# Ledger of designs, part 319: peptides against a protein of PDB entry 3V4L

Target 1, 386 residues: chain A of PDB entry 3V4L
Amino acid sequence: GQPLAKDKVALLIGNMSYWEHPKLKAPLVDVYELTNLLRQLDFKVVSLLDLTEYEMCNAVDEFLLLLDKGVYGLLYYAGHGYENFGNSFMVPVDAPNPYRSENCLCVQNILKLMQEKETGLNVFLLDMCRKRNDYDDTIPILDALKVTANIVFGYATCQGAEAFEIQHSGLANGIFMKFLKDRLLEDKKITVLLDEVAEDMGKCHLTKGRQALEIRSSLSEKRALTDPVQGAPCSAEALVRNLQWAKAHELPESMCLKFQCGVHIQLGFAAEFSNVMIIYTSIVHKPPEIIMCDAYVTDFPLDLDIDPKHANKGTPEETGSYLVSKDLPKHCLYTRLSSLQKLKEHLIFTVCLSYQYSGLEDTVEEKQEVNVGKPLIAKLDMHRGL

## One batch from the design tools (peptide; made by RFdiffusion4, then SolubleMPNN)

Design b2_p29_6_s4 (from b2_p29_6, 11 letters changed)
Fold by OpenDDE base, seed 1:
Structure b2_p29_6_s4 (fold): chain B 386 residues (1-386), chain A 29 residues (1-29)
Amino acid sequence: as target 1 above (386 residues)
Amino acid sequence: MVPIPEEKIEEFLATPPEVVVEPKRIELE
């Protein structure tokens, strides 16, 4: 019969806003497009941007809680990385310069933990550089991997090489994702699909002799990303997993705020990623005696590190949200919360209405505090280990 | 904690993200 997945879970990490290293651009687009494609494949996708070492460890731990016997696990990473002695290291955004293995996440350690979960398939898609880090002489003592015959690595580049992004074209995919996205929905064994992606990349004149896809596989079965999920959750663990994932993707409900002056504001929420939310405000009713009014959001939790200069923008694009701008209502003020993983408490903020009456020179302000609970990934309490 | 109705979980899983990212063919000139 066709192989069945007990469930399908993906963790996608895109690191681009490095503190001590060159900033990247492609991870934003690559994680977003891959998230949408994997959702069409019935994957439970957690998509995270710009994680610290600690946040990456917690994201992996939460991902491992979603894994169980016969579950398909996919890890995608786009960012800086290196490879020493056949071990792949993902570089967090807070990694020092130079970084070492102690500042980074070892993919083979994650693989070991996935094998302990008795997963049905383990797919690693690593869109990172694979150059040796000469500042890290640490030889990881990896315990012997189990012979599970269900492992697939797709490396965006060959050993000792770099992965490239196209910097000149604004928002563009990385080279790997550009070719992967066109084939990802194909009902093929994952190693065959990746081999076709490798052939397509090999035809690209830009990457010829600089970047080549490498496939490592022990996959003995004909497993595909298109393999159907086995029906209703048959275990208490599967139900808990589904509820935990759904909880981590629950948006706050839209609210209608009424001010004493008779202005009505709609407050709405949109998810860009599991840790990135857009707040938008719109004036839905204004008395005719009020000539001007604006609704600003302010007083965010300090843990979110929101610069007021980047809040309350007239377009989503001015917040750095280029991908979801088509789905957002027009004529709002937009604020992008890019670090929801840092939120330890409820998201409490102030909506400030500034308005002017006809024939009065003075602006009037009214304020309402809003509590939306823990949005999206903030519901997982990724910080409980501190 | 009110349990999220199963229907809302199914609806969220069934709603394809309407974000048709039209692949901008970057014609590499």
Scores: peptide ipSAE 0.020, ipTM 0.344, DockQ to the pose 0.016
Fold by OpenDDE base, seed 3:
Structure b2_p29_6_s4 (fold): chain B 386 residues (1-386), chain A 29 residues (1-29)
Amino acid sequence: as target 1 above (386 residues)
Amino acid sequence: MVPIPEEKIEEFLATPPEVVVEPKRIELE
């Protein structure tokens, strides 16, 4: 019969806003497009941007809680990285310059932990450089891996080489994701699919002789990303897993706020990623005696590090949201919350209505506090221990 | 990742993905 997955879970990490290293652009688009494709494949996807070392460790731990016997696990990483002694290291955004293995996440350690979960398939898609880090001479003593015959690595580049992105005017994929996205939905064994992606990438004149996809596989069975999920969750564990994932992706309900002046606003929420949410405000009713009115959001929790200069923009793009702008209501003010993993408390903020009456020069302000609880990934309390 | 130099990139601008609006709640059947 066709292989069945008990469930399908993916963790996608895109690191781009490095503190001590060159900023990247492609991880934003790559994580977003891959998230959409994996959702069409019935994956439970956690998508995270710009994680610190601690936040990356917690994201991996939460991902491992979603893994169990016969579950398909996929880890995608786009960012800076290196390879020493055949071990792949993902570089967090807070990594020092130079970084060392003690500041980074070892992929082979994650693989070991996935093997302890008795997963049905382990897929690693590593869109990072594989150059040696000459500042780190430490040989990691890794425990011996189990012989599970269910491991697939897709490296965006060969050993000792770089993975490339396109930084020109606009949003572009990394070279790996550019070719991967065109084939990801194909009903093929994952190693065959990646081999076809390698052939397509090999035709790319930009990266010819600089980047080549490397596939490492122990996969003895015909397993595909298209393999159907086994029907209704028969176990208490599967129900708990589904509930945990659902909690991490629950958006706040849209609110209608009524001000004393008779102005009504709609407050709405959209997910860009599991840790990135857009708040939008729109005026839905205005008394005729009010000539101008705007609804600003302010007084956010300090943990979110929101610069007021980037809040309350007339377009999603002015907030740094280029991906979800098409599905957002028009004629709003937009605010992007990009670090929901840092939120320790409920998301409480103020909606400030500024308005002017006809024939009065002075602006009037009314304020309402809004509590939307813990949105998206903030429900997992990834900050526990800070 | 590392940036590709400017001179080569005009052919590779990604079209913005179509956004899938996630359902606000997952109905567990």
Scores: peptide ipSAE 0.059, ipTM 0.427, DockQ to the pose 0.149
Fold by OpenDDE base, seed 5:
Structure b2_p29_6_s4 (fold): chain B 386 residues (1-386), chain A 29 residues (1-29)
Amino acid sequence: as target 1 above (386 residues)
Amino acid sequence: MVPIPEEKIEEFLATPPEVVVEPKRIELE
């Protein structure tokens, strides 16, 4: 019979906005497109951008809690990275220059923990450089991995090589994701699918002799990303997993705010990623005696590090939101919250209405406080370990 | 990841995929 997955869970991490290292661009597009494809494959996807070391550790720990016997686990990482002595290290955005193993996440440590869960399939997709870091002479003493026949590594590049991206003015994929996305929905054994992606990438003259896909696999079974999920969640663990995933993807409901002057504002919310939300405001009703009015959001929690200069933009693109802009209402003011993983409290903010009456020179201001609870990833309380 | 040299970006963008699997539109009802 066709193999069944008990469930399918994916963690996607895209690091771009490094503090002490060159900024990247492709991880934004790559994580977004891969999220949409894996959702079509019935994966429960958590998508996270720009994580610190602590936030990456917590995201991996929460991902490992969703893994169980016969579950399919997929970890994707796009960012800076290195490989020393066959150990792959993912570099957090807060990593110092130079970074060392103590500042980074070791993929083989994550693999060890995934093997303890008796997963049905473990897929690692690593879109990072695999050059040696000469500033890190640490040989991690990794415990012996269990002999399992369910591990697949797709490395975007060969050992000692670089993984490339396009830093042009437009949205573009990294080289690995450009070819992976075209085949990811195919009903093929995952190692056969990745071999076809390797052939497609091998035809690219740009990367010939610079980047080549490397596949490492112990997979002895015919397992595919298309393998159906086992029917209705009958176990307590499956119900917990479904509830935990649903919590991490719950948006606030859209609100209609009514001001004393008779202006009505629509407040809406959109998810770009599990840790990135767009707030948008629009004036839906204005009394005729009000000649001008503007509605803006302010007074965000300090943990979100929101610069007011980047809030209340006339377009989603001016906030740095290029991917969901087509699906947003037009003629709003837009604010992008890009660090929801930092939120310890409820998201409380102020909607401020500034308006002018016909024949009055003075601007009038009205304010309403809004509490939307914990949106998206903030419901997981990733900070509970402090 | 590292940047591709600008002189090669046009060549990369011009490389056609062999197979385009159209994503199933999840109609957000």
Scores: peptide ipSAE 0.098, ipTM 0.519, DockQ to the pose 0.149
Fold by OpenDDE base, seed 4:
Structure b2_p29_6_s4 (fold): chain B 386 residues (1-386), chain A 29 residues (1-29)
Amino acid sequence: as target 1 above (386 residues)
Amino acid sequence: MVPIPEEKIEEFLATPPEVVVEPKRIELE
């Protein structure tokens, strides 16, 4: 019979906005496209951008809570990284220069923890460099991995090599994701699928002799990303997992705000990633006596580090939201909240209506406070350890 | 705890963002 997954869970991390290292661009597109593909494969996907060391640790811990016996676990990482002594290290955005193993997440440690969950499949897709870090003299004493015969590594590059992104002026995939996305939905054993991706990458003149996919696996069974999730009866653990994932992806409900002047504003919310939300405001009703009217969002929690210069833009693209802009309503003001994992409290902010009456020179302001609770990933108290 | 109806979980999973990923053929000129 076709193998069944007890459930399918993916953690996707894209680190781009490094503090002390070169900024990347591809992880934005790669995480987004992979999220959409894995959702079509019935994965519960947590997608996170620009995580600190602490935030990455917490994201991995929350991911491990979603894993259980027979669950398929997929970890994707796009960002800076290195490989020392066969151990892969993912570099957080706050990593110092030079970074060391103590500042980074070891993938093999995550794999060990996944093996303790008795997972049905462990897939690692690592879109990072695999060069040695000569500033890290630490030999990690890793515990011996269990022989689970259910492990697949897809490395975007070979050992000791770099992974490349195409630094074009526009949004582009990393080289790995460019080829992976074309095959990811195929009903094939995951190692066969990745081998075909490796062949496709090998045919590309841009990658030839620069980047080659490496597959490392112990997968003894025919497991595919297309393997159906085992239907009912859902175990109590499966229900808890579904609830935990749903909690992490709940958007605030759209609101209609009514101001005293008779202006009505629609306030809407869209998820770009599990930690990235777009707020949009639109004037849905305006009295004829009001000649000019704008609705601004302001007074965000300090933990979100929102620059007012990047808020209330006339287009999603001006906020840095290029991926979901087609799905957003037009003729709004847009604000992108890119760090929802930092939110400790409820998302409370002010909607400020600025307007002018016909024949009055003075601008009038009305304000309403809005509490939308904890949106998306902010519902996971990733900070409960502080 | 009232279980979230399976239908709402399915509806939430089943709303693909209609990202029509038009395959941008990068014509390498």
Scores: peptide ipSAE 0.011, ipTM 0.323, DockQ to the pose 0.016

Design b2_p29_7_s1 (from b2_p29_7, 14 letters changed)
Fold by OpenDDE base, seed 4:
Structure b2_p29_7_s1 (fold): chain B 386 residues (1-386), chain A 29 residues (1-29)
Amino acid sequence: as target 1 above (386 residues)
Amino acid sequence: SALEKVQELRDQNAMGQIESEEMLEAWKL
């Protein structure tokens, strides 16, 4: 019979905004598109952008809590990376220059921990460079991996080679995701699917002789990303996993704020990623005697590092949100919260209404404080150790 | 679909900018 997954869980990490390294662009689009595809495949997806070392460790720990016997685990990473002695290292955004193994997450260590969970399938999709880091002479003494015939690595590039993103003036995929997305929904053994992606990359004149997919696998069963999840969660652990994932993806409810002047504002929330939320405000009612009226959000928690210059934009794109802009209501002011993992407390902020009455020159302000609790990934309290 | 046409237009515009070999070296992951 077709293999059944007990559940399907994916962690997607896209690192772009490096402190001490070249900034990337492709991981934004790649994580977003892969998230949408994996959701169509009934994966529970956690999608995270721009993680520090500590935040990446916590994201992996939370991902491992979602894993159990017969669960399919998929880890995708897009960002800087290296490979020393057959060990793949994912580089956090706060990694020093030069970075070393102590500043990075070893994929083989994550695989070891996944094997301890008795997972049904372990898939790693690594969209990073695989060059040796000559500044790191540490030979990681990794414990021998268990012989589990349920492992698949898709490397965006060959061993010792570079992975590329294409410079676009706009939003573009990385080379790997460009080909992967066209095949990802196919009902094929995951190694066959990745081999077809490798062939597509090899046929493209842009990628031919520049970047080639490497597949490493020990997969004895015909397992596919399309494999159905076993029916209703029969175990207490499956119920807990479903509740934990649901909590990490719960948006704040939309609110209608009423001001003393009789202006009504709709406050809404949209998820771009598990750690990225768009706040939008719209004026839904205005008395006719009010000639000018603007609603802006302010007084965000300091942990979020919100630059007021990037808040309250007339378009989602001006906030740096290019992906969800089609699904957002029009004629709002938009603010992008890109680091919800940093939120230690409840998200409390101020909605300020600035308005002018007909025949009065002075601008009047009214303010309302809004508490939306812990949105999205902030419910996991990823910072509890600092 | 409308998505396929937008992707096709993106891929066409992308292909026209990639013609300079110099732009591929600049964006190593």
Scores: peptide ipSAE 0.040, ipTM 0.393, DockQ to the pose 0.046; fails the geometry check
Fold by OpenDDE base, seed 5:
Structure b2_p29_7_s1 (fold): chain B 386 residues (1-386), chain A 29 residues (1-29)
Amino acid sequence: as target 1 above (386 residues)
Amino acid sequence: SALEKVQELRDQNAMGQIESEEMLEAWKL
């Protein structure tokens, strides 16, 4: 019969906004497109941008809690990385220069923990450099990996080589994701699918002799990303997994705020990623005696590190949100919360209405506090270890 | 839909035709 997945879970990490290293661009588009494709494949997807070492460790730990016997696990990483002695290291955004293994996440350690879960399939997609880091001579003493026939690595580049993103003036994929996205929905054994992606990269004049996909696999079974999820969650573990995933994807409900002056504001929320949310405000009713009227959001929790200069923009693009802008209402003010993983408390903020009456020179302000609870990834309490 | 977004991103990436090797300011990851 066709193999069945007990469930399908994916963690996607895109690191771009490095503190001490060159900033990247492609991980934004790559994580977003891969999220949308894996959701069409019935994956439970957590998508995270710009994680610190501590935040990456917690994201991996939460991902490992969703894994169980016969579950399909997919880890995607796009960002800076290195490979020493056959160990792949993902570089967090807060990594020092030079970085070492103690500042980075070892993929083979994650693989060991995934093997303990008796997963039905483990897929690693690593869109990072595989050069040696000469500042780190540490040989990780990895315990012997279990002999399992359910592991697939797709490395965006070969051993000792660089991976590349393409600089465009707009939204562009990395080289690996450009070819992967065209085949990812095909009902094929995952190794056959990746071999076809490798052939497509090898035919492209831009990538030929510069970047080649490397596939490492122990996969002896005919497993595909298209394999159906086993029907209704009958186990307590499957119910818990569904509830944890649902919590990490709950948006606040849209609100209609009413001010004393008779102005009505629509407050709305949109997810760009599991840790990135857009807040938007619009004037839905204005009394005729009010000539000027604007609705600003302010007084955010300090843990979110929100620069007021980047809040309350006339377009989503001015906030750095290019991917969801077409799905947002027009004629709003937009604010992008890009670090929801840092939120320890409820998201409480102020909506400030600034308005002017006809024949008065002075502006009037009214304020309302809004509590939206813990949005998206903030419900997982990734900080519980502090 | 998720399909429409993927297609739109493909269409945006297709309009960003990698026409020249010069647009491969290949940022090393």
Scores: peptide ipSAE 0.041, ipTM 0.400, DockQ to the pose 0.052; fails the geometry check
Fold by OpenDDE base, seed 3:
Structure b2_p29_7_s1 (fold): chain B 386 residues (1-386), chain A 29 residues (1-29)
Amino acid sequence: as target 1 above (386 residues)
Amino acid sequence: SALEKVQELRDQNAMGQIESEEMLEAWKL
């Protein structure tokens, strides 16, 4: 019969806002586009941007909790990376310059842990450079991998080569994602799909002789990303997994705030990523005697590192949100929370209404505190232990 | 407008159309 997945789970990490390294742009678009495609394939997708070493470790641990016997696991990484002695290292945003293996996540260690879960398929898509790091002569002593015959690596580039992003007019895809996205929905064995992506990259004049896909596979069975999820979760573990994922993707409910002046504000929330949320405010009712009226959000938790200069913008794009703006209501003020993984407490903030009456020069302010609990990834408490 | 440029960018990214080699800044990952 057609192979069935017990479930399908993906962790997508895009690191771009490095502290000590060149900033990237492609990981933003690539993680977003891949998230949408994998959701169409019935994957449970956790999508995370700009993780520290500690946050990356916790994201991997939470991903491993979603894995079990016969589950399809997919790890995608876009960001800085290196390869020493056949081991792939993902570089966190807080990695020092130069970085070492002790500052980075080894993909082969993650693979070992995935094999302990008895997964049905392990897919790694690594959109990173594969140059040797000459500052790290450490040979990692990795334990021998089990012979599971269910492993697929898609490396965006060859060993010792660089991976590239293609920038047009400020937003870019990585070269790998550019070709992968066109094929990802095809009902083909995952190795055959990646071979077609490799052929498409090889035909492109821009990538020819600069970047080539490398495929490493032990996959003995015909497994595809299109393989249907096995029907209703029959196990307690599958139910717990579904509930855990659902909690990590629950948005706050939209709120209608009423002020004493008779102004009504709608407060809404949108997910850009599992750790990135847009807050938007709109005036839904204004008394005719009020000539000017604006609703600002302020007093955010310090752990979120929100710059007030990037808050309360007239467009999503002015907040740095270029991807979800089509799905957002128009004529709002927008604020982007990009570090929800850092939230230790409930998301409490103030909605400040500034307004002016006809014939009065002075502005009046009214404030309401709002508690929306732990949004999205903040429900996983990825800071347990700090 | 900035919105029109972002929309044009999204439409270009969605179509996967690399219009010109000269506008391709290849950045290393």
Scores: peptide ipSAE 0.059, ipTM 0.455, DockQ to the pose 0.060
Fold by OpenDDE base, seed 2:
Order: C-alpha cells, then structure tokens, then sequence
Structure b2_p29_7_s1 (fold): chain B 386 residues (1-386), chain A 29 residues (1-29)
C-alpha cells in the first residue's frame, strides 16, 4: 500500500541577522517559500527567524515534543554553519566570533533525539556551509546513532565546501531552495526527488563546479513528502500535538476600537512567520468635524525590542515586511514584531489616536490599552529557563 | 518604486533568468 505518515511536522530556522558575522538575506525568502510548500503537503510547520543559541535549543525541544512514533519530522536550516569530523553545526545569531561547537547546535544530536521518538521519516535539509571551522578543535563525543532506515540528509553543498546565496539587489532564494522549490511537491520518494534537484543544480551553468547537492540516506522504504497523513488523530498524543501546533499559530482576532471623539479604528494582525507578526491599524469611521486623524501603536513590552523608528509605517515594506505585504489591507499604519519568541508575558500595547478638529489648532490624543494574550510562538514559552 | 523592484525580482526569480555571473557575488553561508 502507499506509506502513511501518522503526522507531518517541520521546523524551519532561518538565521540572517547575525551580531558578529556577515548578514544573510536568502534565509528570509527560503523559509517563507518552504513554509508555503510544506503547508500544501499537509505539514505542521513552525517557521522561525533570527534565533539565539538558547532560542534555537528551545525551538528544537518544542519540535521534538511534536514528534512521535510514525510521525514524519523535517528540519530545515538556512544560515551560517560548519562541519567538523562529519558533525554539522548550525550557528545562532548571537554566536561569538570566532564561534565554537559550544555556541552552536549539532544536527547529529538532534537526529539522535528524533530517533528516540521512533519517527517514520527524518529529513534534514541543511542550507549552510560544510567547511571545517579551524577555531574549533572539539571532537564531539556523540553516542552511536541507532540503525534506523528512515534518515535523509539533503546538504546544500558537498562535504568541506561552501554554500552560497545569490546577491540580488532585493529578495532572492538561496541556490539550494531555488532548485528544491520547483520539485518539492512531486509525488516521488524523497531521495529520488533530491537526486533530481541535484541534477538540476548540476546542469545549471551558475552552480556547476561551485555548489553541488549531497544526499545521505538510510531510507529503505518508498517514503515521500506527499505521503498522506493517516486519518483523524486517533491517539491522545496526536491530539496534544495538533493542539500544541494550533496554539503556536493562533493569531489575535481583529478588533474595532471606539474612541470618545467618535473615531473607530480597526486593529488587525497577520503572521509572516511563527515568531513574526504584523500589526496594522486603519481608520474605519471618522466624524466630519475631525480633519486629521492617525492611529499609532506604542508601549510594547520591552522584551520585544521594538524600535519606534520602524513602527507605525505607511507601508509594510518600510517595516521590513516584503513577503506578506500583498496580502495586507492597504491604507493602514504597519508595525512588525519580529521577536515573538522573546515575549514572556501577554502582548499588551497602547493604541494612541491623534486627531485635530476643524477650527482648532491643538492636536488631541486619546489612548486605549490592548491585551491580545500570547500570539503565535509566544504560546510555547520558548524563553522558559532564562 | 521599491515595490516594482520587488515584483521585478520575483518575476526574474520565477522566470529562472539569473542573467549575469556578476550578480553571483555569492555570499558564503
């Protein structure tokens, strides 16, 4: 019969805004596009940008809680990385220069933990460099991996080689994702699909002799990313997993605020990623005696590190939101919350209405506090233990 | 506009037209 997945879960991490290392751009687009493709494949996708070491550890721990017997697990990483002694290390955004294994996440340790969950399939897609880090002489003593015939690695590059992003003047995919996205929806064994991606990359004059896909697999079964999820969640564990994922992707409901002056504001929310949300405000009703009227959001929790210079913009693009801008309502003020994983408490903020009456020179202000609870990934409390 | 450039880049990416080797200032990941 066709293989069945008990469920399908993906963790996607894109690190680009490094503190002590060159900034990247491709991970933004790659994580976004891969999220949309994996959702079409019935994956439960957690998509995270710009994680610290601690936040990456917690993201992996929460991902492992979503894994169980016969579940398909997919880990994607795009960012800086290295490979020492056949161990792959993902570099967090707060990693020092130079970084070491103690500052990084070892993929083979994650694989060990995934094997303990008795997963149906383990897929790793690693869009990072595989060059040796000469500043790290640590030989990780990894426990022997269990012999599970269900592992697939897609490395964006060969062992000891570099992976590349293409510098465009704007948003572009990394080289790996450019070829992967065109085939990802195909109903093929995952190793066959990746072999075709490797052939496409090898035929391209731009990538030929610069970057080549490496596939490592123990996969003995004909499993595909297209494999259907086994019907309604029959186990208590599957129900808990579905609820946990749903909580991590719950947006606040849009609300209408009414001010004493008779102005009505629509407040809305959109997810860009599991840890990135856009807030937008629009004037939906204004009395005719009010000539000017603006609705600002302010007084955010300090943990979110919101720069007021990037808040309340006339376009989503001015906030750094280039991907979801087409799906947002027009004629709003926009604010991007890019670090929802840092939120320890409820998201409480102020909506400030600034307005002017006809024939009065003085600007009047009214304020309302808004509590939207814990949005998106903030429900997982990924900061627990700090 | 910035929007036109984003759309043009999406359209170029969708058309597979990586035109110039010079735009392959490939940054190392």
Amino acid sequence: as target 1 above (386 residues)
Amino acid sequence: SALEKVQELRDQNAMGQIESEEMLEAWKL
Scores: peptide ipSAE 0.035, ipTM 0.430, DockQ to the pose 0.062

